# Designs tried in a protein design run: peptides against a protein of PDB entry 7RZF. Part 61

Target 1, 358 residues: chain A of PDB entry 7RZF
Amino acid sequence: PFQEEHLKQLYKIVPIKDIRNLYVTFPIPDLQKYYKSNPGHYLGHLIGHEGPGSLLSELKSKGWVNTLVGGQKEGARGFMFFIINVDLTEEGLLHVEDIILHMFQYIQKLRAEGPQEWVFQECKDLNAVAFRFKDKERPRGYTSKIAGILHYYPLEEVLTAEYLLEEFRPDLIEMVLDKLRPENVRVAIVSKSFEGKTDRTEEWYGTQYKQEAIPDEVIKKWQNADLNGKFKLPTKNEFIPTNFEILPLEKEATPYPALIKDTAMSKLWFKQDDKFFLPKACLNFEFFSPFAYVDPLHCNMAYLYLELLKDSLNEYAYAAELAGLSYDLQNTIYGMYLSVKGYNDKQPILLKKIIEKM
Target 2, 358 residues: chain A of PDB entry 7RZF as posed
Amino acid sequence: PFQEEHLKQLYKIVPIKDIRNLYVTFPIPDLQKYYKSNPGHYLGHLIGHEGPGSLLSELKSKGWVNTLVGGQKEGARGFMFFIINVDLTEEGLLHVEDIILHMFQYIQKLRAEGPQEWVFQELKDLNAVAFRFKDKERPRGYTSKIAGILHYYPLEEVLTAEYLLEEFRPDLIEMVLDKLRPENVRVAIVSKSFEGKTDRTEEWYGTQYKQEAIPDEVIKKWQNADLNGKFKLPTKNEFIPTNFEILPLEKEATPYPALIKDTAMSKLWFKQDDKFFLPKANLNFEFFSPFAYVDPLHSNMAYLYLELLKDSLNEYAYAAELAGLSYDLQNTIYGMYLSVKGYNDKQPILLKKIIEKM

## One batch from the design tools (peptide; made by RFdiffusion4, then SolubleMPNN)

Design b1_p12_2_s2 (from b1_p12_2, 7 letters changed)
Fold by OpenDDE base, seed 3:
Structure b1_p12_2_s2 (fold): chain B 358 residues (1-358), chain A 12 residues (1-12)
Amino acid sequence: as target 1 above (358 residues)
Amino acid sequence: KKLVEELEEILS
C-alpha cells in the first residue's frame, strides 16, 4: 500500500528507447472479489475509449497524444492500480499538466453522468462475443492460466470469470471513481529529454530518474477540474454482432473462389467457408483507376486521400474493432484496396460507413 | 484501448 509519501509524486524517467510516455497511476482497492461486476473494466472501457467525445479524441485534437490506454492493473497482494497511459507527442511533453487536467475533466464527466447500465450491457455483450469465439489457447498455457485463477474463482466459473459480466454494480463503479482523484495520483513521465537532469538511479535496471513532489497548486488545479463540454459518453456500438448464424455449405460450393458476377465494371468472386464454420467474412475490394499511378503527383494525392479517409473513419474503426470488425485501406499500383474482416452480421454497416466517407 | 497486463512496473 502506498503511504502518503508516495502519492502526489512526479517521476521523470530517462528511457533507453526514444519514447515519450505519460503514466497517471491511482492506487485502488483489490477488485478481484468483484469480478462479476468488474467496475475497473467499465471505467477502463470509457476512459480508454477512442470514439467521439472521448479523452483520447480530445487529446489527439490538441496534438498532445497519439495513443491512450486506461484500465486496472494488478499490484501487490491486496491492492490494484488504475492506470491511464498515453503516448506523448513532442508538444504533449510540454503540456503534461494540461493533459492530466483533461483526464480529471473526463473523470468528472463520468461522475456527473453516473454509471450507465447500457454501457455495462455493451461491455457484457462484447465480452460474451469474445468468450464465445475465444480461440483455443495452447493446452500448456491454458492449464497454467487456469491453475493461477483457481485461487480467485470458483471452479465452475474459472472458464468464464474473465469474460462473464453478470452484475451491474453502480456503487462499485462510483467507489473506484472516488479513488481517481488528484490527491491519490502518481505521475511518471518517460522521455529522453530528461537525460542529464536526473539525480537517482533505479537499483534493478539502472534506470535514471528524478523524483519530485507535484506542487500543491497543480494538485488544486486538477481538483478543480470542471466539466469540459467536449467530453461525451460514447454512443452505442452499432457493430456488436447479434446474429451468429452459420449458413449451410452450398452444394455448389467450390474449394476455390468462384466468379459469381462478371460485368463491365466489376467482377465478384466468392468462396464459402468450408473449414472454420465461423460467423465471419472477409470482404476484399480492389478498385482500379487509370489515374492512381499515372504520375508521382497522382500517387501522392491518392496516398493523402487514403490517409485523410482513414483519419475520418478512426472513430468508427475503434467501435468496429471492439466488436471484432476491422478494415484496411491501402494504395495499390492500380488504385485502392479495401478490406473488411470479422463478424459478418454488422459488416454491411461498416462498409456503408466507409463508402459514405469515400 | 483497455490496459493490457504488459505494462512494465517502472514505478514498482
Scores: peptide ipSAE 0.030, ipTM 0.738, DockQ to the pose 0.013
Fold by OpenDDE base, seed 4:
Formats: C-alpha cells, structure tokens, sequence
Structure b1_p12_2_s2 (fold): chain B 358 residues (1-358), chain A 12 residues (1-12)
C-alpha cells in the first residue's frame, strides 16, 4: 500500500508520441477475491459511461476531453488501482484541475445515488452475452489465457470467472467509492508540453518526468466537490438482448439475397444466415433521393444533415455498442446509406430511434 | 501499452 507520502502526487510526463493524456489513479484494495461481485467493474461501467449525463459527455461538451476510460487495474501484490484515463484536447490540458474536479463531482453523484442493483444486473447481463458469444480462441492463445487465469480462479470457474457476475455487493461498491477520494489520488499528465521542464528520468525506458506534490488548496477544492446537476446516472440500456433464438433455415433459402419485396418505392432483399448461426442480423438501407447530389449545395446539405444526425444519435450509440449493436450512416451518390448490425433482438429499437431522429 | 507500463512503474 502506498504510504501517505506517495499520495496527492502529480507527475508531468514527456511522451515519445504526440499524445495528451491524464491518468487519475487511486490505490484500492485487491478486489480479486470479489470477482463474483466485481465492484470495480460496476464503478468502471458508470465512470466510463458515455451516455447523457456521463462524465465523458460533460467533459466533451466543454471541449476538454475526447475519450475516457475508467476501471480497475492490477497493481503490486495485495493492492489494485482504480484509474480514470482521459485523452486531453489542447484546451483540456489547460483545465486538468477542473477536469479532475468534474471527476470528483461524478464520484460524489455516485455516492449520493448509492449502489444500483439494476446497473449491476445490466453488467451481469452484458457479461453473460459476451460469455455466450465469445469467439473460440486459437488453442495457443486460449491455453495461455487459461494458464494466466488459473492463478486467480478455481479450475472449474476458469472459463466463466471473467464474465460471471453473481453477487450484488453494495457494501463493496461503497468501499471502493470511499477510496476514490482526493486524499488518495495520484495524477499523471502526459504531454510533450513538459519537454525541457522535467527533472527526473525513469530508469526502465528513460521517460522524462517531474514529480510534484498537489497543493493542499487543490486537494481541498476536490474534497469540496459538490453535486453537479449535469451528472446523471445512465438510463437503462434498452439494447441488451434477451432473445437469442435462431430461426430455422427456410427450405427455400437462397445462397444469395432474394428479392422479397418489389414496389415502386422500395425493394427488399433477404438472405438468411446459413453459416454462422448467430442471433445476429445486418440491416442495410439505401435511401435514394433525387435531391441528394443534384448540385454541390445539396451535397453539402446532405453531408451536414448526416453529421448532425450522427451527433443526435450519440446518446444511443454507446448503449447500443455495449449491447453488441452498431449503426453506420453514410452519404451515397444517390442519397444515404444506413446500416444496423449486431444482435437481432433489439435492432428494431435502435432502428426506431434512428428513424425518429431523421 | 509501453506508456501505460511506464506510467504503472512511475505510479507503482
């Protein structure tokens, strides 16, 4: 465990690549024994969420952050880390203190709302889906992975332990949340802007860095993080599949798409899967508009329309992606292309959401 | 990956 002298530290690190990253790290207890409840995954799911009212959504809205990752990571023997990692914009690099304040505001929101069993259930369901449809790994990779997992899990659970959530443990969630405090923080900022401003060199890779104590005033500012009304818990993920039924192959199934609807306004081709036998579908729509490419103005308007449409769909995109659904929208010479892919069960919901925004 | 490893070493 880090001693108090190792906490409340800021590291300014010079990268080899032109990257801007912020790592906010908290020492936490070893959670490996709690794999059946996985409180770190619960918190990583919420802190790393990308939907409306999420930490990322707010930080993006301010133009400070592009991406966010939250979760637990293995540390040395007997402890772990909880890490919030963000990709910083140039502007975000100037607002690191405020970014971290927002992180603590979101964490405070999680404390105020308390552990949510429905969120745990969603994580459980998502993991169950991932487990059910995990690709067969190559034997060598599979064996190596199993060998690694055998160090942590009983032999009988090795195949499932990474995916199975069984126990809702609000006490453990609260315990981890209690470690996500300013007094327990280690901050690393990675930017080329620190070149020539470092006084230390890391021994293994020669990485140049500077270590500084975070001022007590800044720690107090983060400790006094209030509830930001912009932060909300995510809504229920409506895209999580529950029906995995594979329809029987039709006797008249063609090896190529068959035209099943032919009208003046629409043509529909259908091909049943005869190879993968997964509860997945690909819905592809091509929309034809005589106005889409009639002139440069219409082309630009069609482009802007799709960009705005994609932006308006971002709230659903993340939840859909978590549930194994994706969509794509593209301009075509004749109009627009829409694709919806993934588990078939909730595709109609996603399609409806897309159409409602069109 | 390397940077994360480097950060882990610095942050460990």
Amino acid sequence: as target 1 above (358 residues)
Amino acid sequence: KKLVEELEEILS
Scores: peptide ipSAE 0.019, ipTM 0.678, DockQ to the pose 0.010; fails the geometry check
Fold by OpenDDE base, seed 5:
Formats: structure tokens, sequence, C-alpha cells
Structure b1_p12_2_s2 (fold): chain B 358 residues (1-358), chain A 12 residues (1-12)
């Protein structure tokens, strides 16, 4: 367990690679015994969310952060860490205190809203989908993983324990959230900009770093993090599949795509899956325009159009990705290409959202 | 995104 002297510390670390990262770390209790409720997963899902009103969305809007990851990590015996990690822009490196303030504002928003059972249910459903369609791990990796898991889980639950959410425990969510406080924070900033400004060397890897106490005034600023009205809980994920029915193979199933619609304005090819038998589909659309690539201006306009369209779809992209759906939009020499892939159940919803933005 | 278990051990 970290002593008080190990808390409220800032580490400035020189990387070998040209990377800029911020790690905001909180020591938390060992949550392994709570695997059925997995409160750290709940918090990681929300803090790491990328939808509208998310922490990442706000930090991106400021130009400070490119990516964000949040969640629990195993520590030494008897404790874990909750980590919020962000990829910093050059500008973000200058605003680390403000970035962390926004993190605490989001955490404060989570406190204010309280634990949400519907969010837990979504996590449960997502995990159930992931479990159901988990690819068979390679035997060697699988056996080693099982052996490790057997130390933590009953034998009967070893196969499901990583995915099985059964118990909504708002008390445990609040307990973990109570550990996510400025007084418990350890901050690491990774940047080449600290080269020549370090005074310590890590013994194992020779990493150069500087350790500093975070000023009490900064801790107080973070402790007084107000509610930021830009932060909102995510909306319900409409893309989570619920129907996994696989249609029977048609007697006339072709080994290649068959032309099932042929009109002056559209051609449609279809191939039923005869190999994988997954409730997944690939929808591919090619749009043809005689004007798409007539001249450089039209090409640039078509490019800009798709970039704007992608930007307008960002609000759905993350939710779709979580639910095992993806889309792709590309310029082609003849116009544009749209692909929708993943679980077939909610593909029509995603497709509709895309078309509504077109 | 959620922290995937495979965080690069930067802070050991």
Amino acid sequence: as target 1 above (358 residues)
Amino acid sequence: KKLVEELEEILS
C-alpha cells in the first residue's frame, strides 16, 4: 500500500520514443473478489467513454488530448490502480493541470449522477456478446490463462468470470469513486521535453525522471472541481445486438455473390455465409457520380464532404464500435464507398443514422 | 476506451 508520502506526486519521465502521455493513477482496493459486479469496469466504461459529453470529447475539443483510456489495472498484492491515460498534444502538454481538473470535474459528475443501473446493464450485455462470440483462443494461451484464472475464480466460473456481470453493486461503484480523489493521485507525464531536466534514473530500465510533490494549491484546485455542464452521461447504446439468430442456409446458396437486384439505378449482390455461421453481415455500398472526379475542385469537394460526414457521425461511431459495429466511408474514383460491418441486428439502425447525415 | 489489460508497463 502506498504511504501518504507516495501520494500527490508528479513524475516527469523522459521516453525513448517521441510520445506525450499523461497517466493519472489512483490506488484502489483489490477488486478481484467483486468480479461479479466489476465496479472498476463500470467506471472505466464511463470515464473512458468517447461519446458526446464524455471526458475525451471535451479534452479533444480543447485540442489537448487525442486519445483517452480509463480503467483498473492490477497492482501488487492487495491493491489495484485506477488509471486515466491520455495521449497529449503539444498544447495539452502545457495544460496538464487543466486536463486533470477536467478529469476531476467528470468524476464529480459521476458522483452527482450516482450509479446507473442501465449503464451496468449495457456493460453486462456488451460483455455477454463478447463472451458468446469470443474466438477460441489458441490452446496454449488458453490453458495458461485458465491456470492463472483458477487462482481467482471458482472452477465453474473460470470460463465466464471475465465477462460475467451479474450483480449491480452501486455501493462498490461509489466506494471506488471515493478513491478517485486528488489527495490519492499519482501523476506521470511522459515527454521528451523533460530531457536534461531530470535528476533520477530508474534502476530497471534506466529511464530518466524527475519526481516532484504536487503543490497543495493544485491539489486544492482539483478538490474544488465544479460540475462542468459540458459533461454528460452517455445516452443508451442503441446498437447493442439482441437478436443472434442465424438464418438457415438457402438451398440455392451461391458460392459467390449473386445479383439479386438489377435496375438502371442500382445493382445488388448477395452472398449468404456458408462458413462462419455468425450473426454478422457486411454491407457494402458503392455510389457512382459522374461529377465526383471530373476535376480537382470536385475531387476536393467530395473529399471535404466525406470528412464532414465522418465528423457528423462521430457521435455514433463509438457506440457502434462498442456494440461490434463499424462503418467506413471512402472516396472512390467513381464517387464514394460506404461499408457497414459487424452484428447484423442493429446494422439497419447504424445505416439509417449514416443516411440521415448524408 | 476502457483500459485494456495490456497497458504497456510504462509505470512499473
Scores: peptide ipSAE 0.049, ipTM 0.727, DockQ to the pose 0.014; fails the geometry check
Fold by OpenDDE base, seed 2:
Structure b1_p12_2_s2 (fold): chain B 358 residues (1-358), chain A 12 residues (1-12)
Amino acid sequence: as target 1 above (358 residues)
Amino acid sequence: KKLVEELEEILS
């Protein structure tokens, strides 16, 4: 376990690659024994959320961050880390203190709202879907993984323990949240801008870095993080599939798409899956407009339209992705192309959301 | 992964 001397430290690291990253790390207790509730996964889901009112959404709106990941990581024996990692913009590199303030504001929001059983249930359902449709791992990888898991789980649970959440433990969520405090923070900033400003070299990889204590005044600023009204808990994910029924193969099923509707304004082709037998579908729409590519102006307008449409759909894109749904929108020489892919159960909901924004 | 490992060594 880290002693006080290991906490409230700032590391400035020179990367080999041209990358800008911020790592905000908290030591946490070993949560392995709590695998049935997995409070670190619950917190990682919320802190790493990308929807409206999320930490990432706000940091993106400021132009400081491109991507964000949050979650638990294994540490040394007897402890873990909770890490919030962001990809920094050039501007974000200048606002690291403010970025971390926003992280603590979001954490404060989570404390204020308290643990939500419905969020746990969504995590449980998402994990159940992921487990049910897990691709067959390669035998070597599978064996190595099982061997590792056997150290942590009963033999009977080894196949399921990583995926199946069973117990909502708000007390454990609160316990982990209580460790996510400024007094427990370790910060690493990775940027080439620190070249020539380092005084230490890491022995294993030769990474150049500088270690500094975070000033008490900065720690106090983070400790005094108020509620930011821009932060909100996510809404319920409406895209999580619940129906996994595979329809029986029709007697007249063709090996190729069959034209099932032919009108002056529309043609529809359908092919039933005869190979994969998954509760998944691909919906593909090609829209034809005589105006889309009449001239360069119309072409540019059509492009701009799709970019704006995609931007307007960002609020649903993350929730859909978590639920195993995706969409694609492209300009074509005749108009536009829309594709919706993934679990078939909630595709109509996503399609409706797309059409409502068109 | 490598950078994370490097950070773990620095941060461990």
Scores: peptide ipSAE 0.018, ipTM 0.672, DockQ to the pose 0.010; fails the geometry check

Design b1_p12_2_s3 (from b1_p12_2, 8 letters changed)
Fold by OpenDDE base, seed 2:
Structure b1_p12_2_s3 (fold): chain B 358 residues (1-358), chain A 12 residues (1-12)
Amino acid sequence: as target 1 above (358 residues)
Amino acid sequence: KKLVEELENILS
């Protein structure tokens, strides 16, 4: 375990590439023995969430952060790390202290709300879907992975242990949250702006860096993080599939799309899957408008319309993606194209939400 | 991956 001297440290790192990243790292206990409850995954799911009221949504709204990843990482023997990593904008690089304050405000929100069994259940269901439809790994990769997993899991559970959540352990979630405190923080800022301002070189890669203690006043500021009313727990993910039934192949199934509806206003082609036999579908819609590309002004308006539509759908996009659904909207020379892809069960819900925003 | 490894070495 890190001693006190290793905590509350700031690292300013010069990258080779032109990147701006912030890593906020907390030492946590080894959670491997708790794989059936996986409290680090629960917290990573919430802290890394991208929906309304999420940490990322607020940091994006301020123009400070582009992307956010939260989760546990293996450390040395007997401990792990919980890491919050963000991609910084140029403006965000100037507001690192405030970004970290917002992280602690979100963590404080999680403490205030307490562990949610429904969130655990969603994580369980998502993992079950991922396991059920896991692509066949390459044998070499699979063997190496199994060998690694055998160090942590019983032989009988090796195939499922990474995916199967079994036990809701609110006590362990609270235990991990209790480690996510300013007094335990290690901060790394990666930016070319630190070039010529470093005094150390890392031995293995030659990375230039500066190490500094985080001022006690800054630690205290983070310790006094209040509840930010902009932070909310996510809503239930309505896109998680529950029906995985494969419909029987019709006797008249054609190897190519068949025209099943032909009207003055619409044509519909359908092809049943005869190859993959997955509970997935692709819905493709082409909309024709005589006004879409009549002149440059209309083209620009049609473009702007789709950009605004996509922006209005962002609240659903993340939840849909987590559930294995995606959509695409594109301008075409005749109008617009909509595609909805993924598990078929909840596609109608996503499609309805798209149409309601159109 | 490399940057993460670099950070692990600095942060370990």
Scores: peptide ipSAE 0.018, ipTM 0.669, DockQ to the pose 0.010
Fold by OpenDDE base, seed 4:
Structure b1_p12_2_s3 (fold): chain B 358 residues (1-358), chain A 12 residues (1-12)
Amino acid sequence: as target 1 above (358 residues)
Amino acid sequence: KKLVEELENILS
C-alpha cells in the first residue's frame, strides 16, 4: 500500500504525442474477491456516466473536458486503483484544480445519495446482455483470455465472472467511496506544455516528468467540496432490452427487402434477418423534402437543424449506446437520413424520443 | 498502451 508520502502527489508528464490528459488516481483495496458485487464497476458507471447531471456533462459545459473514463484498474499485488481519466481541452489544462474539485463534488453527491440498488440492477442487466451476446472469440484469443482469468476465478465461473453481477453490496460501494478522498489522491497531468519543466526521467521509456506535492490548501479546497446542484444521478436507462425473442422466419421471406407499404407519402421495405438470428434490427428512414436542397440557404438550414437535433438528442445517446442501441442522422441531397440500430426491444422508445425532438 | 504503462511506472 502507498505510504502517506506517496499520496497527495502531482505528476506533470511530457507525452511523445500531442495529448492532454488528466489522471486522478486513488489507491483502493484489492476488489477482485468482490467480483460478484463489483463495487468499482458501480462507481465507474456513475462517475463515467455521460447523461444529464453527469460529471462529464458539467465538465463539457465548461469547455474543459472532451471525454471521461472512470473505473478500477489493477495495481500491484494487494491493491487496485480507482482512476478518473479525462481528455483535457487547452482551457481545461488551465483549470485542473477546478476539474478535480468538480470530481470531488460529484463523489460527494454519490455519498449523499448513497448506494442505489436500481443502478446496480441496471449494471447487472447490461452485463447480462453483454454476456448473452458476446461475440465468438477466435480460439487462440479465447484460450489466452481464459488462461489469464483462471488465475482470478474458479474454473466453473471463468466464462461468466467478468459479466456476472449477483450481489448488491452497498457496504462495499461506501468502502470504495471512502477511498475516493483528496487525502488519498494521486494526480497525473499529461501535456507537452511541461516540456523543459521536468526534473525526472522514467526508467523504462525515458518519459520526462516532474513530481510535486499537492499544496495543503488545494487538498483542503477539495476536502470542502460542496454539493453542486448541477450534479444528479442518472435517470433509469429505458433502453435496456428485456425481450430477446426472435420471431420465426416468415414463409414468404425474401432474400432482398420487399416493398410492404407503398403510398404517395411513404414507401416501406422490409427484410427479415435470415443469417444472424439476433434480436436486433436496423431501422432506416430517408426523408424527402423539396425544400431541403432547393438553394444554399435551405441546405445550410437543414444542416444546422440536424446539428441542433443531434445536440438535443445527446442526453439519450449515451443511455442508448450502453443498452446496445445507436442512431445516426445525416443530411442527404433530398432531405435527411435517420438510422436506428441495435436491439429491437427498445428501438421504438429511442425512435419516439428522436421524433419528439424533430 | 505505452502511455498507460509509462503512467503505471511513474505512479507505482
Scores: peptide ipSAE 0.026, ipTM 0.723, DockQ to the pose 0.010
Fold by OpenDDE base, seed 1:
Structure b1_p12_2_s3 (fold): chain B 358 residues (1-358), chain A 12 residues (1-12)
Amino acid sequence: as target 1 above (358 residues)
Amino acid sequence: KKLVEELENILS
């Protein structure tokens, strides 16, 4: 466990690559024994969420952050870390204190709302889907992974323990959340802008860095993080599949797409899956417009239209991705292309949302 | 997104 002297520290690190990253790290107890409830996964799901009212959405709106990742990481024996990692913009590098303030405001929102059983259930359902459709690992990788898992889980649970959530433990969620405090923080900023401003070298890799104590006034600002009304819990993920039925292969099933509808305005091809036998589908739409590529102006307008459409769909894209759905929108020489892929059950919902924004 | 295992040992 880090002693008090190792807390409230700021590390300025010079990277080899041209990257700008912020790591906000909290020491937490070893949570491995709580795998059935996985409170770190619950918090990582919320803190790392990308939907409306998320931490990332606010930080993106300010132009400070591109990406955000949150969750638990293994540390030394009997110790873990909870890490919030963000990719910083050049502007974000100047606003690290404010970025971290927003992190603590979001954490304060989680405290105010308390543990939500429906969020736990959603995590459980997502993990159940991931487990059910886990690709058969290659035997060598599978055996090595099982051997590693056997050190942590009972033999009967080895196959499921990584995915199976069984117990809603609000007490453990609160326990971890109580460790996510300014007095328990370690901050690392990674940027080439610190070149020539470092005074230490790491022994193993020769990484140049500077270590500084975070000022007490800054810690106090973070401790006094209020509720920011822009932060909201995510809505329920409507894209989580619940029906996994695979329809029987038709006797007249063709090895190639068959034309099943032919009209003046539309053609439809269909192929039943005869290979994978998964509750998945691929919907592909090609739209034809005489105006799409008539001149450079129309091409640019069509491009801008799709970029705006994609931007308007970003609020659903993350929830769809978590549920194993994806969409793609592309300009074509004849107009536009839309694809929807993944589990078939909730594809109509995603398709409807796309069409409503078109 | 959730933290995937591949966090580089920058903080080790």
Scores: peptide ipSAE 0.028, ipTM 0.732, DockQ to the pose 0.013
Fold by OpenDDE base, seed 3:
Structure b1_p12_2_s3 (fold): chain B 358 residues (1-358), chain A 12 residues (1-12)
Amino acid sequence: as target 1 above (358 residues)
Amino acid sequence: KKLVEELENILS
C-alpha cells in the first residue's frame, strides 16, 4: 500500500527506445471479489473509449496524444492500480499537465453523469459475445490459466468469471471513481528528452529516472477540473450482434467462390462457409477506376482520399471493433479495396456508414 | 514487457 509520501509523485524516465509515454496511475482497492460487477472494467471502457466526446478524441484533436489505454491492473496482494496510459506526440510532451487536466475533466464528467446501467449492459453483452465465440485456447495454456483463476473464483464460475458480468453495482463504480483523484495520483513520463536530466538509476535494469513531487498548485488545478463540454458519454454501440443464426449449407454450395452476379458494372462471388460454422462473414470489394493509377498525382490523391476517409470513419471503427467487426481500406493498382469482416448481423450497418462517407 | 517491469520497479 502506498503511503502518502508515494502519492503526488512525478517520475521522468529515460527509455532505451525512442518512445513518449504518459502513465497516470491511481492506487485502488483490490476489486477481485467484485468480479461479477467489475467496476474497473466499466470505468476502463469509458475512460479508454475512442468514440465522439471521448477523452482520446479530445486529446487527439489537440494533437497531444496518439493512443490511450485505460483500465485496472493487478498490483500486489490487497491493492490494484487504475492506469491511464497515453502515447504522447512531441507537442503532447509539452502539455502533460493539460493532458492530465483533461483526464480529470473526463473523470468529473463521469461523476456528474453517474453510473449508467445501459453502459453496463453493453459491456455485459460485449463480454457475452466474446465468451460465446472464444477460440479454444491451447489445453496447456488453458489449464494453467484455470489453475490460477481457481484461487479467486468458485470452481463452477471459473470458465465464465472473466467474461460474464452479472451485477450492476453503481456503488462500486462510484467507489472506484472516488479513488481517481489528484491527491492519489502517480505520474510517469517516459521520454528520451530526459536524457542527462536524471539523478537516479533503477537497480534491476539500470533505467535512469528523476523523481519529483508534483507541485501543490498543479494538484489544485487538477482538483478544480471543471466539466468540459466537449466530453460526452458514448452513444449506444449499434454494431453489437444479437442474431447469431447460422444458415444451413445450401445444396449448391461450392468449395470455391461462385459467380452469382455478373453485370456490366459488377461481378459478385459468393462462398458459403462449410468449415467454421460461425455467424461471421467477409465482405470484400474491389473498386476499379481508370484514374486511380494513371499518374503519380492521381495516386497521391487516391492515397490522401483513403487516409481522409479512414480518419472520418475512426469513431465508428472503434465501436465496430469492440463488437467484433473490422474494416480495411487500401489503395490498389486498379483503384481501391474495401474489406468488412466479423459478425454478419451488423455488417450492413458498418458498410452503410463506410459508403455514406465515400 | 521490460518497460512495464521497469515501471513497476520504479513505481513500486
Scores: peptide ipSAE 0.026, ipTM 0.712, DockQ to the pose 0.010

